# Peptides against a protein of PDB entry 2V3S, part 24

Target 1, 95 residues: chain A of PDB entry 2V3S
Amino acid sequence: PISLVLRLRNSKKELNDIRFEFTPGRDTAEGVSQELISAGLVDGRDLVIVAANLQKIVEEPQSNRSVTFKLASGVEGSDIPDDGKLIGFAQLSIS

## One batch from the design tools (peptide; made by RFdiffusion4, then SolubleMPNN)

Design b2_p13_3_s3 (from b2_p13_3, 5 letters changed)
Fold by OpenDDE base, seed 4:
Structure b2_p13_3_s3 (fold): chain B 95 residues (1-95), chain A 13 residues (1-13)
Amino acid sequence: as target 1 above (95 residues)
Amino acid sequence: TLIFDRETLTYTK
């Protein structure tokens, strides 16, 4: 399996690294993203963007070592999105 | 760092 880290701020704006595995041919990007949402680790509004970027990183993990993407849940928030601080952004990377 | 267990849909520190 592919070992991944999702770096994401929680509801308290605290940055967390979430480690999880992905097995190509068995798992789907959308399915795993839904699991993350079910566990309360990802906002449901971010299903599409998380799944898209998860797919990107797992299809070529040797080339796509890290991807940073804008969250739908962060756009309408009080804080201005900032990719450098991962405010309104999340990052997926290969462990 | 949190470790997400996809079998149980839980996580641990």
Scores: peptide ipSAE 0.817, ipTM 0.965, DockQ to the pose 0.892
Fold by OpenDDE base, seed 2:
Structure b2_p13_3_s3 (fold): chain B 95 residues (1-95), chain A 13 residues (1-13)
Amino acid sequence: as target 1 above (95 residues)
Amino acid sequence: TLIFDRETLTYTK
């Protein structure tokens, strides 16, 4: 399996690393994204963008060691989105 | 760091 880390801020705006595994041929990007949402780790509004970027990293893990993307849930927040600080952004990386 | 257990849909701190 591919060992991944999803880095994003929690409800307290604290940055967390979430480690999980992905097995090509068994798992789907959308399915795993839905699991993260079910566990309360990802906002439901971010299903599409998380799934898209999870698919990107697992299809070419040797080339896509890290991907940073804008969250839909961060757009309406009071804080201005900032990819460097991962405000309104999240990052997926190969562990 | 949180470890996400996909089998139980829970995580540990």
Scores: peptide ipSAE 0.817, ipTM 0.965, DockQ to the pose 0.917
Fold by OpenDDE base, seed 1:
Order: structure tokens, then sequence, then C-alpha cells
Structure b2_p13_3_s3 (fold): chain B 95 residues (1-95), chain A 13 residues (1-13)
């Protein structure tokens, strides 16, 4: 399986690294994204963007070592989105 | 760092 890290801020604005595995041919990007949402680790509004970027990283993990993307849940927040600080952004990377 | 267990849909620190 592919070992991944999802880095994003929680409701307390604390940056967390969430480690999980993905097995190509068994798992789907959308399915795993839904699991993350079910566990309360990802906002439900971010299903589409997380799944899209998870798909991107697992299709070519050797080339796509890290992807940073804008969260739908962060757009209307009080903090201005900032990809460098991962405010309103999340990052997926190969562990 | 959190470890996400996909079998239980829980995580641990």
Amino acid sequence: as target 1 above (95 residues)
Amino acid sequence: TLIFDRETLTYTK
C-alpha cells in the first residue's frame, strides 16, 4: 500500500499530520476521502477536492510526492486562505 | 501526528 500524510488544520487551527494507507486497485480516492470525513478528520464540503487530489497523488506517487490544494471549507472562513501556512489549504504527501 | 485506522474509522495520536 501507499503510505500517505494529509496535513491540515483542525477546528482549533492546529496543524495535524494524518497518516493513512491507500491500496491501488482496492481503494478509491472518493471512498477513502469519505472515510476521512466519517472520522471527522475532513470537512464534508471538501470531499470533491480531497478526492481529486488523492487520486492525483496515488496515480503517480513517484512523480506526485506532494500536492497542496484549496479547501472549500476554508473559503468563507475568517482567516484569509494561505497555501504557505495551510490556512484554507491542505497538503497530501507520500510518507 | 495522527494515525488513521481505516478499519475502525478512528485515529490515535
Scores: peptide ipSAE 0.817, ipTM 0.965, DockQ to the pose 0.923
Fold by OpenDDE base, seed 3:
Structure b2_p13_3_s3 (fold): chain B 95 residues (1-95), chain A 13 residues (1-13)
Amino acid sequence: as target 1 above (95 residues)
Amino acid sequence: TLIFDRETLTYTK
């Protein structure tokens, strides 16, 4: 399986790394994204963007070592989105 | 770092 890390801020705006595995041919990007949402680790509004970027990183893990993307849940937040600080953004990377 | 267990849909700190 592919070992991944999802880096994003929690409800207290604290940065966390979430480690999980993905098995090509058995798992789907949308399915795993739904599991992360069910566990309360990802906002339900971010299903589409998380699934799209998870698909991107697992299709070529040797080339796509890290992807950073804007969260739908962060657009209307009080803080200005910032990819460098991962405010309104999340990052997926190969562990 | 949190470790996500996809079988139980829980995580460990």
Scores: peptide ipSAE 0.817, ipTM 0.965, DockQ to the pose 0.894

Design b2_p13_3_s4 (from b2_p13_3, 4 letters changed)
Fold by OpenDDE base, seed 5:
Formats: sequence, C-alpha cells, structure tokens
Structure b2_p13_3_s4 (fold): chain B 95 residues (1-95), chain A 13 residues (1-13)
Amino acid sequence: as target 1 above (95 residues)
Amino acid sequence: TLFFDRETLSYSA
C-alpha cells in the first residue's frame, strides 16, 4: 500500500498530519476521501478537490511526491487563503 | 501526527 500524509488545519486552525494508506486496485480516491469526511477529518465540501488530488498522487506516486490544493471550505473562511501557510489549502504527500 | 484507521473510521495520535 501507499502511505500518505494529508496535512491540513483543524477547526482550531492548527496544522495536523493525517496518515493513511491507499492500496491501488482496491481503493478509490473518491472512496477514501469519503472515509476521511466520515471521520470528520475533511470537510464535506472538499470531497471533489481532495479526491482529485488523491487520484493524482496515487496514479504516479514516484513523480507526484506532494500536491497542494485549494479547499472549497477555505474560500468561505475569514482568513485569506495562503498555500504556503496551508490556510484554505491542504497538502497530500507520500510518506 | 494522526493515524487514520480506515476500517473503523477513527484516528489516534
């Protein structure tokens, strides 16, 4: 399986690294993203963007070691989105 | 770091 880290800010705006595994051929990007949402780790509004970027990283994990993407949930927040600070952004990376 | 258990849909530090 592929060991992944999802880095994003929690409700207290604190950065967390969420470790999880993905098995190609068994798991789907959308399915795993839905699991993250069900666990309360990802906002439901971010299903599409998380799934898209999870798909990107798992299809070519050797070349796509890290992807940073804008969250739909972050656009409506009070803070100005910033990919460097992961404000309104999240990052997926290969562990 | 949080470890997400996909089988139980839970996580722990």
Scores: peptide ipSAE 0.821, ipTM 0.965, DockQ to the pose 0.922
Fold by OpenDDE base, seed 4:
Structure b2_p13_3_s4 (fold): chain B 95 residues (1-95), chain A 13 residues (1-13)
Amino acid sequence: as target 1 above (95 residues)
Amino acid sequence: TLFFDRETLSYSA
């Protein structure tokens, strides 16, 4: 399995690393993204963007070691989105 | 760091 880290800020704006595994051929990017949402770790509005970027990293994990992407849930928040600070952005990386 | 258990849909530190 591929060991991944999803880095994103929680409701208190604290940065967290979420470690999980993905098995190609058994898991799907959308399915795992839905699990993260069900556990309350990802906002439901971010299903599409998380799934798309999860698919990108798992299809070529040796080349795509890290991907950073804009969250739909962060667009209309009080803070200005910032990819460097992961405000309104999340990051997936190979552990 | 949180460890997400996909079998139980739970997480732990």
Scores: peptide ipSAE 0.820, ipTM 0.965, DockQ to the pose 0.891
Fold by OpenDDE base, seed 3:
Parts: C-alpha cells; sequence; structure tokens
Structure b2_p13_3_s4 (fold): chain B 95 residues (1-95), chain A 13 residues (1-13)
C-alpha cells in the first residue's frame, strides 16, 4: 500500500498530519475521501477536490510526491486563503 | 501526527 499524509488545519485552525494508507486496485480516491469525511477529518464540501488530488498523487506516487490544493470549505471563511500557510488549502504527500 | 484507521473510521495519536 501507499502511505500518505494529509496535512490540513482542524476546526481550531491547528495544523495536523493525518496518516493513512491507499492500495491501488482495491481502493478508489473517492471512496477513501468519503471515509475521511465520515471520520470528521475532511469537510463534506471538499469531497471533489480531495478525491481529485488523491487520485493525482496515487496514479504516479514517484512523480507526484506532494500536491497542495484549495479547499471549497475555505473560500467563504473569514481567513484569507494562503497556500503557504495552508489556510483554506490542504496538502497530500507521500510518507 | 494522527493515524487514520480506515477499517474503524477512527484516528489516534
Amino acid sequence: as target 1 above (95 residues)
Amino acid sequence: TLFFDRETLSYSA
């Protein structure tokens, strides 16, 4: 399996690393994204963008070692989105 | 770092 890290801020705006595994041929990007949402780790509004970027990283993990993407849940927030600080953004990387 | 257990849909430090 591929060992991944999802880095994103929680409801208290604290940065966390979420480690999980993905097995190509068994798992789907959308399915795993839905599991993250069910666990309360990802906002439901971010299903599409998380799944798209998870698919990107697992299809070529040796080339796509890290991807940073804008969260739909962060657009209407009070904080100005910032990819460097992961405000309104999240990051997926190969562990 | 939190470890997400996909079988139980839970996480732990």
Scores: peptide ipSAE 0.820, ipTM 0.965, DockQ to the pose 0.892
Fold by OpenDDE base, seed 2:
Order: structure tokens, then sequence, then C-alpha cells
Structure b2_p13_3_s4 (fold): chain B 95 residues (1-95), chain A 13 residues (1-13)
């Protein structure tokens, strides 16, 4: 399995590293993204963008060691999106 | 760091 880290701010705006595994051929990017949402770790509005980037990183983990992407849930927030601070952004990386 | 258990859909530090 591929060991991944999703770096994402929680509801208290605290940055967390969420570790999880992905097994190619068994798991799907959308399925795992839905699990993250079900656990309350990802906002449901971010299903599409998380799944897309999860797919990107697992299809070529040797080349795509890290991907940072804008969250749909962060667009309407009070804080200005900032990829450097991961405000309105999340990051997936290979552990 | 949080460890996400996909079988239980839970996480722990």
Amino acid sequence: as target 1 above (95 residues)
Amino acid sequence: TLFFDRETLSYSA
C-alpha cells in the first residue's frame, strides 16, 4: 500500500497531518475521499478536488511526491486563501 | 499527526 499524508487545517484552524493508506487496484480515489469525509476529516464540498488530487498522486507516486490544491470549502471563508500557510488549501504527500 | 483507520472510519493521535 501507499502511505499518504493529508495536511489540512481542522475546524479550529489547526494544521493536522492525516496519515492513511491507499492500495492501488483495491481502493479508488473517490472512495477513499468519501471515507475521509465520512470521518469528518474533509469537508463534503471538497470531494471532487480531493479525489482528483489523490488520483494524481497515487497514479504516479514516484513523480508526484506532493500536491497542493485549493479547497472549495475555503473559497467563501473569512480568511484569505494562502497556499503557503495551507489556508483554503490542502496538501497530499507520499509518506 | 492523526492516523486514519479506514476500516472503522475513525482516527487517533
Scores: peptide ipSAE 0.821, ipTM 0.965, DockQ to the pose 0.925

Design b2_p13_4_s1 (from b2_p13_4, 7 letters changed)
Fold by OpenDDE base, seed 1:
Structure b2_p13_4_s1 (fold): chain B 95 residues (1-95), chain A 13 residues (1-13)
Amino acid sequence: as target 1 above (95 residues)
Amino acid sequence: GEIEMSGTSYREL
């Protein structure tokens, strides 16, 4: 399996690393993303973007060691989106 | 699989 880390800020604006595994052929990007949402770790509005980037990284994990992407849930937030600070952005990486 | 954050684990449905 592929060991992944999803880094994003919680409701207290604290960075958290969410660790999980992805097994090609058994797991799907959308399915795993739904699990993250069900666990309360990802906003439901971010299903599409998380799944898309998860798919990207698991397709070529050797080339895509890290991907940073804009969250739909972060656009209307009080803070200006900033990929460097992961404000309104999340990061997926191979652990 | 299992999802972990800061030592807390969540099981996939």
Scores: peptide ipSAE 0.076, ipTM 0.734, DockQ to the pose 0.193
Fold by OpenDDE base, seed 3:
Structure b2_p13_4_s1 (fold): chain B 95 residues (1-95), chain A 13 residues (1-13)
Amino acid sequence: as target 1 above (95 residues)
Amino acid sequence: GEIEMSGTSYREL
């Protein structure tokens, strides 16, 4: 399996690392993303963007070691989005 | 598989 880390800020704006595994041929990007949402770790509005970037990283994990992407849930927030600080952005990386 | 954060694990649906 592929060991992954999803780094994003919680409701208190603190950075958290969410660790999980992805097994090609058994898991799907959509399915794992839905599980992250069901666990309360990802906002439901971010299903599409999380699934798209999860698919990107697992299809070629040797080349795509890290991907940073804009969250739909962060667009209308009080803070200006910033990919460097992961404000309104999240990051997926290979462990 | 399991999802983990700060020592807490969440089971897959």
Scores: peptide ipSAE 0.077, ipTM 0.735, DockQ to the pose 0.192
Fold by OpenDDE base, seed 2:
Parts: sequence; C-alpha cells; structure tokens
Structure b2_p13_4_s1 (fold): chain B 95 residues (1-95), chain A 13 residues (1-13)
Amino acid sequence: as target 1 above (95 residues)
Amino acid sequence: GEIEMSGTSYREL
C-alpha cells in the first residue's frame, strides 16, 4: 500500500497531519476522500479537489511525492488563502 | 484501512 499524509488546518487553524494508506486496486480516490469527510477530517465541500489530487499522487507516487491544492472550503473563510502557509490549501504527500 | 491523526485511528467504512 501507499502511505500518505494529508496536511491541513483544523477548525482551530492548527496544522494537522492525517495519515492513511491507499491500496491500488482496492481503494479509490473518491472512496478514501469520502472516508476522510465521514471522519470529520475533511470538509465535505472539498470532496472533488481532494479526490482529484489523491488520484494524481497515487497514479505516479514516485514522481508526485507532494501535491498542494486549493480547498473549496478555504475560499469562504475569513482568512486569505495562502499556499505557503496552507491557509485555504492542503497538501498530500507520500509518507 | 486506517486513518490516523494525533495518534487516533479511524476505521474506513
């Protein structure tokens, strides 16, 4: 399996690392993303963008060691999005 | 699989 880390800020604006595995042929990017949402770890509005980037990283994990992407939920927040600070952005990386 | 944050793991449904 592929060991992944999703780094994003929680409701208190603290950075958290969420670790999970992805097994090609068994798991799907959308399925795992839905699990993250169901667990309350990802905003439901971010299903599409998380799934898309998860798919990207698991397709070529050797080449895509890290991907940073803009969250849909971050646009509506009071904070100005910033990819460097992961404000309104999240990062997926290979563990 | 397992999802883990801050030492707490969640089972995938």
Scores: peptide ipSAE 0.078, ipTM 0.737, DockQ to the pose 0.191
Fold by OpenDDE base, seed 5:
Structure b2_p13_4_s1 (fold): chain B 95 residues (1-95), chain A 13 residues (1-13)
Amino acid sequence: as target 1 above (95 residues)
Amino acid sequence: GEIEMSGTSYREL
């Protein structure tokens, strides 16, 4: 399986690392993304963007070691999105 | 699958 880390700010604006595995041929990007949402770790509004970037990283993990993407939930927050600070952005990376 | 954050694990039932 592919070991992944999702770095995402929590409700207190603190960065958290969420570790999970992805097994090609068994798991799907959308399925795993739904699990993250069901666990309360990802906002449901971010299903599409998380799934898209998860698919990107697992299809070529050697080439796509890290991906940073804008959250749909982030644009509705009070803080200005910033990919460098992961404000309104999340990061997926190979563990 | 297992999802872990800060030592806490979440599992799909």
Scores: peptide ipSAE 0.078, ipTM 0.731, DockQ to the pose 0.191

Design b2_p13_4_s2 (from b2_p13_4, 8 letters changed)
Fold by OpenDDE base, seed 2:
Structure b2_p13_4_s2 (fold): chain B 95 residues (1-95), chain A 13 residues (1-13)
Amino acid sequence: as target 1 above (95 residues)
Amino acid sequence: GELLQRGTEWREL
């Protein structure tokens, strides 16, 4: 399996690392993303973007060691998005 | 599978 870390801010705006595994051929990017949402670890509005970037990494884990992307949930927030501080952004990386 | 099955963990930085 591929070991991944999703770094993003929680509801208290605290930065967290979410570690999980992805098994090609068994898991799907959308399925795993939905699990994260169901667990309250990812905002439901971010299903599409998280799944898309998860798919990107698992397709080429050797070349896509890290991807940072804008969250849909961050757009409606009061805080100004900032990819450097991961405000309104999240980062997926290979462990 | 479920998150527990995939060993999902999280921690505050």
Scores: peptide ipSAE 0.429, ipTM 0.826, DockQ to the pose 0.142
Fold by OpenDDE base, seed 5:
Structure b2_p13_4_s2 (fold): chain B 95 residues (1-95), chain A 13 residues (1-13)
Amino acid sequence: as target 1 above (95 residues)
Amino acid sequence: GELLQRGTEWREL
């Protein structure tokens, strides 16, 4: 399995690392993303973008060691999005 | 961190 870390801010704007495994051939990017949403770890509005970037990493984990992407949920927030501070952005990386 | 299904866990940084 591929060990991944999703770094993003929670509802209190606190940065968190979410560690999970992805098994190619068994798991799907959308399926795992849905699980993260169901667990309350990812905003439901971010399903598409999280799944897309998860797919990107797992298809070529050796080349795509880290990806930072804009969250749909962050666009409507009060804070100005900032990829460096992961405000309105999240980061997926290989553990 | 807290443990979830499939071994998923999280921690505050």
Scores: peptide ipSAE 0.429, ipTM 0.819, DockQ to the pose 0.235
Fold by OpenDDE base, seed 3:
Structure b2_p13_4_s2 (fold): chain B 95 residues (1-95), chain A 13 residues (1-13)
Amino acid sequence: as target 1 above (95 residues)
Amino acid sequence: GELLQRGTEWREL
């Protein structure tokens, strides 16, 4: 299995690392993303972008060690999006 | 710097 870390801000705007595994051939990017949403760890509006970037990192984990992406849930927020501070952005990386 | 908090360690059963 591939060990991953999803770094994003919680509802209190605090930065957190969420650790999980992905097994190629058993798991799907969309399926795992849906589970993260069901657990309350990811906003439902971010299903598409999380799944797309999860797929990207797991298909070539040796080449794609980290991906940072814009959240749909962040575009309408009061805070200005900032990829460096992960405001309105999240990051997936290989642990 | 900003303090990074440990999140949930998630695994599929």
Scores: peptide ipSAE 0.344, ipTM 0.741, DockQ to the pose 0.109
Fold by OpenDDE base, seed 1:
Structure b2_p13_4_s2 (fold): chain B 95 residues (1-95), chain A 13 residues (1-13)
Amino acid sequence: as target 1 above (95 residues)
Amino acid sequence: GELLQRGTEWREL
């Protein structure tokens, strides 16, 4: 399995690392993303973007060690999106 | 915290 870390801010704007495994051929990017949403770890509005980037990183984990992407949930927020501070952005990386 | 379904863990930084 591929060990991944999803770094993003929670509803309290606290930065968190979410560690999980992905097994190619058994798991799907959308399925795992849905699990994270169901657990309250990811905003439901971010299903598409999280799944897309999860798919990207698991396709070539050696070349895609880290990907940072804009969250849909961050667009309507009061804070201006900032990829450096992971405000309105999340980072997915190989553990 | 932990998501028991797949051993998902998280921590505040």
Scores: peptide ipSAE 0.428, ipTM 0.818, DockQ to the pose 0.209

Design b2_p13_4_s3 (from b2_p13_4, 7 letters changed)
Fold by OpenDDE base, seed 1:
Structure b2_p13_4_s3 (fold): chain B 95 residues (1-95), chain A 13 residues (1-13)
Amino acid sequence: as target 1 above (95 residues)
Amino acid sequence: GEILMSGTSYSEL
């Protein structure tokens, strides 16, 4: 399986690393993303963008070691999005 | 699958 970490801020604006595995042929990007949402770790509005980037990284994990992407849930927030600080952004990486 | 949380940072901005 592919060991991944999703780094993003929680409701308290604390940065968390969420570690999980992805097994090609058994798991799907959308399925895993929905599990993250069901666990309360990802906002439901971010299903599409998380799944898209998860798909990207698992397609070629050797080439796509890390991807940072804008969250739909962060666009309307009071804080200005900042990819460097992961405000309104999340990061997926191969652990 | 299993989901684990670690490496928490308390920086808010």
Scores: peptide ipSAE 0.093, ipTM 0.669, DockQ to the pose 0.149
Fold by OpenDDE base, seed 2:
Structure b2_p13_4_s3 (fold): chain B 95 residues (1-95), chain A 13 residues (1-13)
Amino acid sequence: as target 1 above (95 residues)
Amino acid sequence: GEILMSGTSYSEL
């Protein structure tokens, strides 16, 4: 399995590392993303972007060691999105 | 699958 970390701010604006595994042929990017949402770790509005970037990183883990992407949930928030601070952005990386 | 949140968190805000 591929060991991954999703770095994402919680509702208190604290950065958390969420660790999970992805097994090719058994897991799907959308399925795992839905689990993250069901666990309350990812906003449901971010399903598409999380799944897309998860797919990107798991299809070529050796080439895509880290991906940072803008969250749909962060666009209309009170804070200005900032990829450097992961405000309105999340990061997936190979553990 | 297995999901584990780190016990360590921090804020840069």
Scores: peptide ipSAE 0.096, ipTM 0.673, DockQ to the pose 0.153
Fold by OpenDDE base, seed 3:
Structure b2_p13_4_s3 (fold): chain B 95 residues (1-95), chain A 13 residues (1-13)
Amino acid sequence: as target 1 above (95 residues)
Amino acid sequence: GEILMSGTSYSEL
């Protein structure tokens, strides 16, 4: 399996790492993303963008070691989105 | 698969 880390800010704006496994041929990007949402770790509005970037990283894990992407849930907040600070952005990486 | 969250935050806003 592929060991992954999702880094993003929680409801208190604290930066956390979420570790999970992805098994090619058994797991799907959308399925794992839905599990993250069901666990309360990802906002439901971010299903599409999380799944798309998870697919990108698992299809070529040696080449795509890290991807940073804009969250739909972060667009309408008071904080200005910033990829460097992971404000309104999340990061997936190979652990 | 299994999902595990780190016990400690790296930073606060």
Scores: peptide ipSAE 0.096, ipTM 0.673, DockQ to the pose 0.157
Fold by OpenDDE base, seed 5:
Order: sequence, then C-alpha cells, then structure tokens
Structure b2_p13_4_s3 (fold): chain B 95 residues (1-95), chain A 13 residues (1-13)
Amino acid sequence: as target 1 above (95 residues)
Amino acid sequence: GEILMSGTSYSEL
C-alpha cells in the first residue's frame, strides 16, 4: 500500500497530519476521501478537490511526492488563503 | 485501511 499524509488545519487553525494508506486496485480516491469526511477529518465541501489530488498522487507517487491544493471550505472563511502556510489549502504527501 | 491522527484510529469502510 501507499502510505500518505494529509496535512491541513483543524478548527483551531492548528496543523494536523492525518496518516492513511491507499491500496491500488482496492481503494479508490473518492472512497478514501469519503472516509476522511466521514471521520470528520475533511470538510464535505472538499470531497472533489481532495479526491482529485489523491488520485493524482497515487497514480504517480514517485513523480508526485507532494501536492498542495485549495480547499473549497477555505474560501468561505475569514482567513486569507495561503498555500505556503496551508491556510485554505491542504497538502497530500507520500510518507 | 486505517486513518490515524493523534493516536486515534479510524477504520475505512
């Protein structure tokens, strides 16, 4: 399996690392993303963007060691989005 | 699979 880390800020604006595995041929990007949402770790509004970027990284994990993407949930917040600080952005990376 | 954060584990359905 592919060992992944999803880094994003919680409701207290603290960075958290969520570790999970992805098994090609068994798991799907959308399925895993839905599980992250069900666990309360990802906002439901971010299903599409998380799934898309998860698919990207698992397709070519050697080429895409890390991907940073804009959260739909972050746009509605009061904080100014910043990919470097992961404000309104999340990051997926290979462990 | 397993999702892990701060020692708390979540099982994927």
Scores: peptide ipSAE 0.082, ipTM 0.717, DockQ to the pose 0.174

Design b2_p13_4_s4 (from b2_p13_4, 7 letters changed)
Fold by OpenDDE base, seed 4:
Structure b2_p13_4_s4 (fold): chain B 95 residues (1-95), chain A 13 residues (1-13)
Amino acid sequence: as target 1 above (95 residues)
Amino acid sequence: GEILQRGTSYRDL
């Protein structure tokens, strides 16, 4: 399995690392993303963007070691999105 | 709905 880390801010705006595994041929990017949402770790509005970037990283994990992407849930918030501070952005990386 | 469980670890940064 591929060991991954999703770094993003919680509702208190605190940065968290969420580690999980992805098994090619058994798991799907959308399925795992939905599990993260069901666990309360990802906002439901971010299903599409998380799944797309998860797919990107697992298709070439040796080359795509890290991806940072804008969250749909962060666009309409009070804080200005900032990829450097992961405000309105999340980072997915190979562990 | 089905409760989906996945082995994950979580830590604050």
Scores: peptide ipSAE 0.051, ipTM 0.672, DockQ to the pose 0.102
Fold by OpenDDE base, seed 3:
Structure b2_p13_4_s4 (fold): chain B 95 residues (1-95), chain A 13 residues (1-13)
Amino acid sequence: as target 1 above (95 residues)
Amino acid sequence: GEILQRGTSYRDL
């Protein structure tokens, strides 16, 4: 399995690392993303963008060691999005 | 500070 880390801010604006595994041929990007949402770790509005970037990183884990992407849930937030500070953005990386 | 890095392990049960 591929060991991954999803880094994003919680409701208290604290930066958290969420570690999980992905097994090619058994897991799907959308399926795992849905489970992250069900666990309350990802906002439901971010299903599409999380799944798309998860698919990207697991397709070529040797080439795509890290991907940073804009969250749909952060667009209408009070804070201005910033990819460097992961405000309105999240990051997936190979553990 | 704004950043508090915590490790959260996600397990698919």
Scores: peptide ipSAE 0.046, ipTM 0.675, DockQ to the pose 0.105
Fold by OpenDDE base, seed 5:
Structure b2_p13_4_s4 (fold): chain B 95 residues (1-95), chain A 13 residues (1-13)
Amino acid sequence: as target 1 above (95 residues)
Amino acid sequence: GEILQRGTSYRDL
């Protein structure tokens, strides 16, 4: 399995790391993304973007060690999006 | 897949 970390800020604006495994051929990017949402770890509005980037990283985990992407849930926020600080952005990386 | 660690928070340095 591929060991992954999803880093993003919670409602208190604190950075959270969510560690999970992805097994190619058994798991799907959309399925795992839905699990993250169901667990309350990802905003439902971010299903599409999380799934897309999860698919990207698991396709070539050796080449795509980290991907940072804009969250749909962050667009309407009061804070200015900042990929370096993960404000309105999340990061997927290989553990 | 299994979620190994849920909601582990780190404060900004």
Scores: peptide ipSAE 0.047, ipTM 0.676, DockQ to the pose 0.170
Fold by OpenDDE base, seed 2:
Structure b2_p13_4_s4 (fold): chain B 95 residues (1-95), chain A 13 residues (1-13)
Amino acid sequence: as target 1 above (95 residues)
Amino acid sequence: GEILQRGTSYRDL
């Protein structure tokens, strides 16, 4: 399996690392993303963007060691999005 | 997939 880390801020604006595995041929990007949402770790509005980037990183893990992407849930927030601070952004990386 | 760990492992400096 591919060991991944999802780095994003929680509801308290604290930066968390969420570690999980992805097994090609068994797991799907959308399925794993749904689990993250069900666990309260990802906002439901971010299903599409998380799944898309998860798919990207697991397709080419050698080339895509890290991907940072804008969250839909962060666009309407009070804080200005900032990819450097992962405000309104999340990062997926190979562990 | 299984979620292995949830926690704060990085802090803003």
Scores: peptide ipSAE 0.050, ipTM 0.682, DockQ to the pose 0.158

Design b2_p13_5_s1 (from b2_p13_5, 6 letters changed)
Fold by OpenDDE base, seed 5:
Structure b2_p13_5_s1 (fold): chain B 95 residues (1-95), chain A 13 residues (1-13)
Amino acid sequence: as target 1 above (95 residues)
Amino acid sequence: RAAELKALGEKIN
């Protein structure tokens, strides 16, 4: 399986790493993303963008070692989005 | 599925 880390901020603006595995041929990007949402680890509004980027990273793990993307849940936040500080952004990486 | 959460100790004020 592919070992992944999703780095993002929680509702308290605290930065966290979420470690999980993805098995090609068994898992789907949308399915795993839905599991993360069901576990309360990802905002439901971010299903589309998380799934899209998860698909991107798992289809070519050697080429796409890290992807940073804008969260739908972050656009209405009190802080201005910043990809460097992962404010309104999340980062998905291969462990 | 088992997912591991790790707090990094970094917070935005």
Scores: peptide ipSAE 0.608, ipTM 0.942, DockQ to the pose 0.130
Fold by OpenDDE base, seed 2:
Structure b2_p13_5_s1 (fold): chain B 95 residues (1-95), chain A 13 residues (1-13)
Amino acid sequence: as target 1 above (95 residues)
Amino acid sequence: RAAELKALGEKIN
């Protein structure tokens, strides 16, 4: 399986790493993303963007070591989105 | 599935 880390901020603006595995041929990007949402680790509004980027990274994990993307849940926040600070952004990377 | 949460000790004030 592919070991992945999703780095993002929680509702308290604390930065966290979510470590999980993805098995090609068994798992789907959308399915795994839904599991993360069900576990309360990812905002449900971010299903589409998380799944899209998860798909991208697992397709070519040796070439796509890290991807940073804008969260839908971060747009309405009081803080201005910032990809460097991962405010309104998340980073998915190969562990 | 087994997902592990790790706090990095960094917070936006």
Scores: peptide ipSAE 0.609, ipTM 0.942, DockQ to the pose 0.131
Fold by OpenDDE base, seed 1:
Structure b2_p13_5_s1 (fold): chain B 95 residues (1-95), chain A 13 residues (1-13)
Amino acid sequence: as target 1 above (95 residues)
Amino acid sequence: RAAELKALGEKIN
């Protein structure tokens, strides 16, 4: 399986790494993303963007070692979105 | 599935 890390901030603005595995041919990007949401680790509003980027990284793990993307849940936050600080953004990478 | 959460000790004030 592919070992992945999703780095994002929780509701307390604390940066966390979420480690999980993805098995090509068995898992789907949307399915795994839904599991993360069900576990309370990802905001439900971010299903589409997380799944899209998860799909991207698992398609070419050797080339796409890391992807940073804007969260739908972060758009209306009090803090100004910042990809460098991962404010309103998340980062998915191969561990 | 087993998803592991790790706090990185960084917070935005």
Scores: peptide ipSAE 0.609, ipTM 0.942, DockQ to the pose 0.129
Fold by OpenDDE base, seed 3:
Structure b2_p13_5_s1 (fold): chain B 95 residues (1-95), chain A 13 residues (1-13)
Amino acid sequence: as target 1 above (95 residues)
Amino acid sequence: RAAELKALGEKIN
């Protein structure tokens, strides 16, 4: 399996790493993303963008070591989105 | 599946 880390801020604006595995041929990007949402680790509004970027990283993990993307849940938040500080952004990377 | 959460000790005000 592919070992991944999703780095993002929780509702208290605290930065966290979420470590999980992805098995090609068994798992789907959408399915794993739904599991993260069900666990309360990802906002449900971010299903599409998380799944899209998870698919991108797992299809070519040797070339796509890290991807940073804008969250739908952060667009209309109180803080201005910032990819450097991961405000309104999340980062997926190969562990 | 097992997803592990690790706090990194950084918070935005």
Scores: peptide ipSAE 0.607, ipTM 0.942, DockQ to the pose 0.130

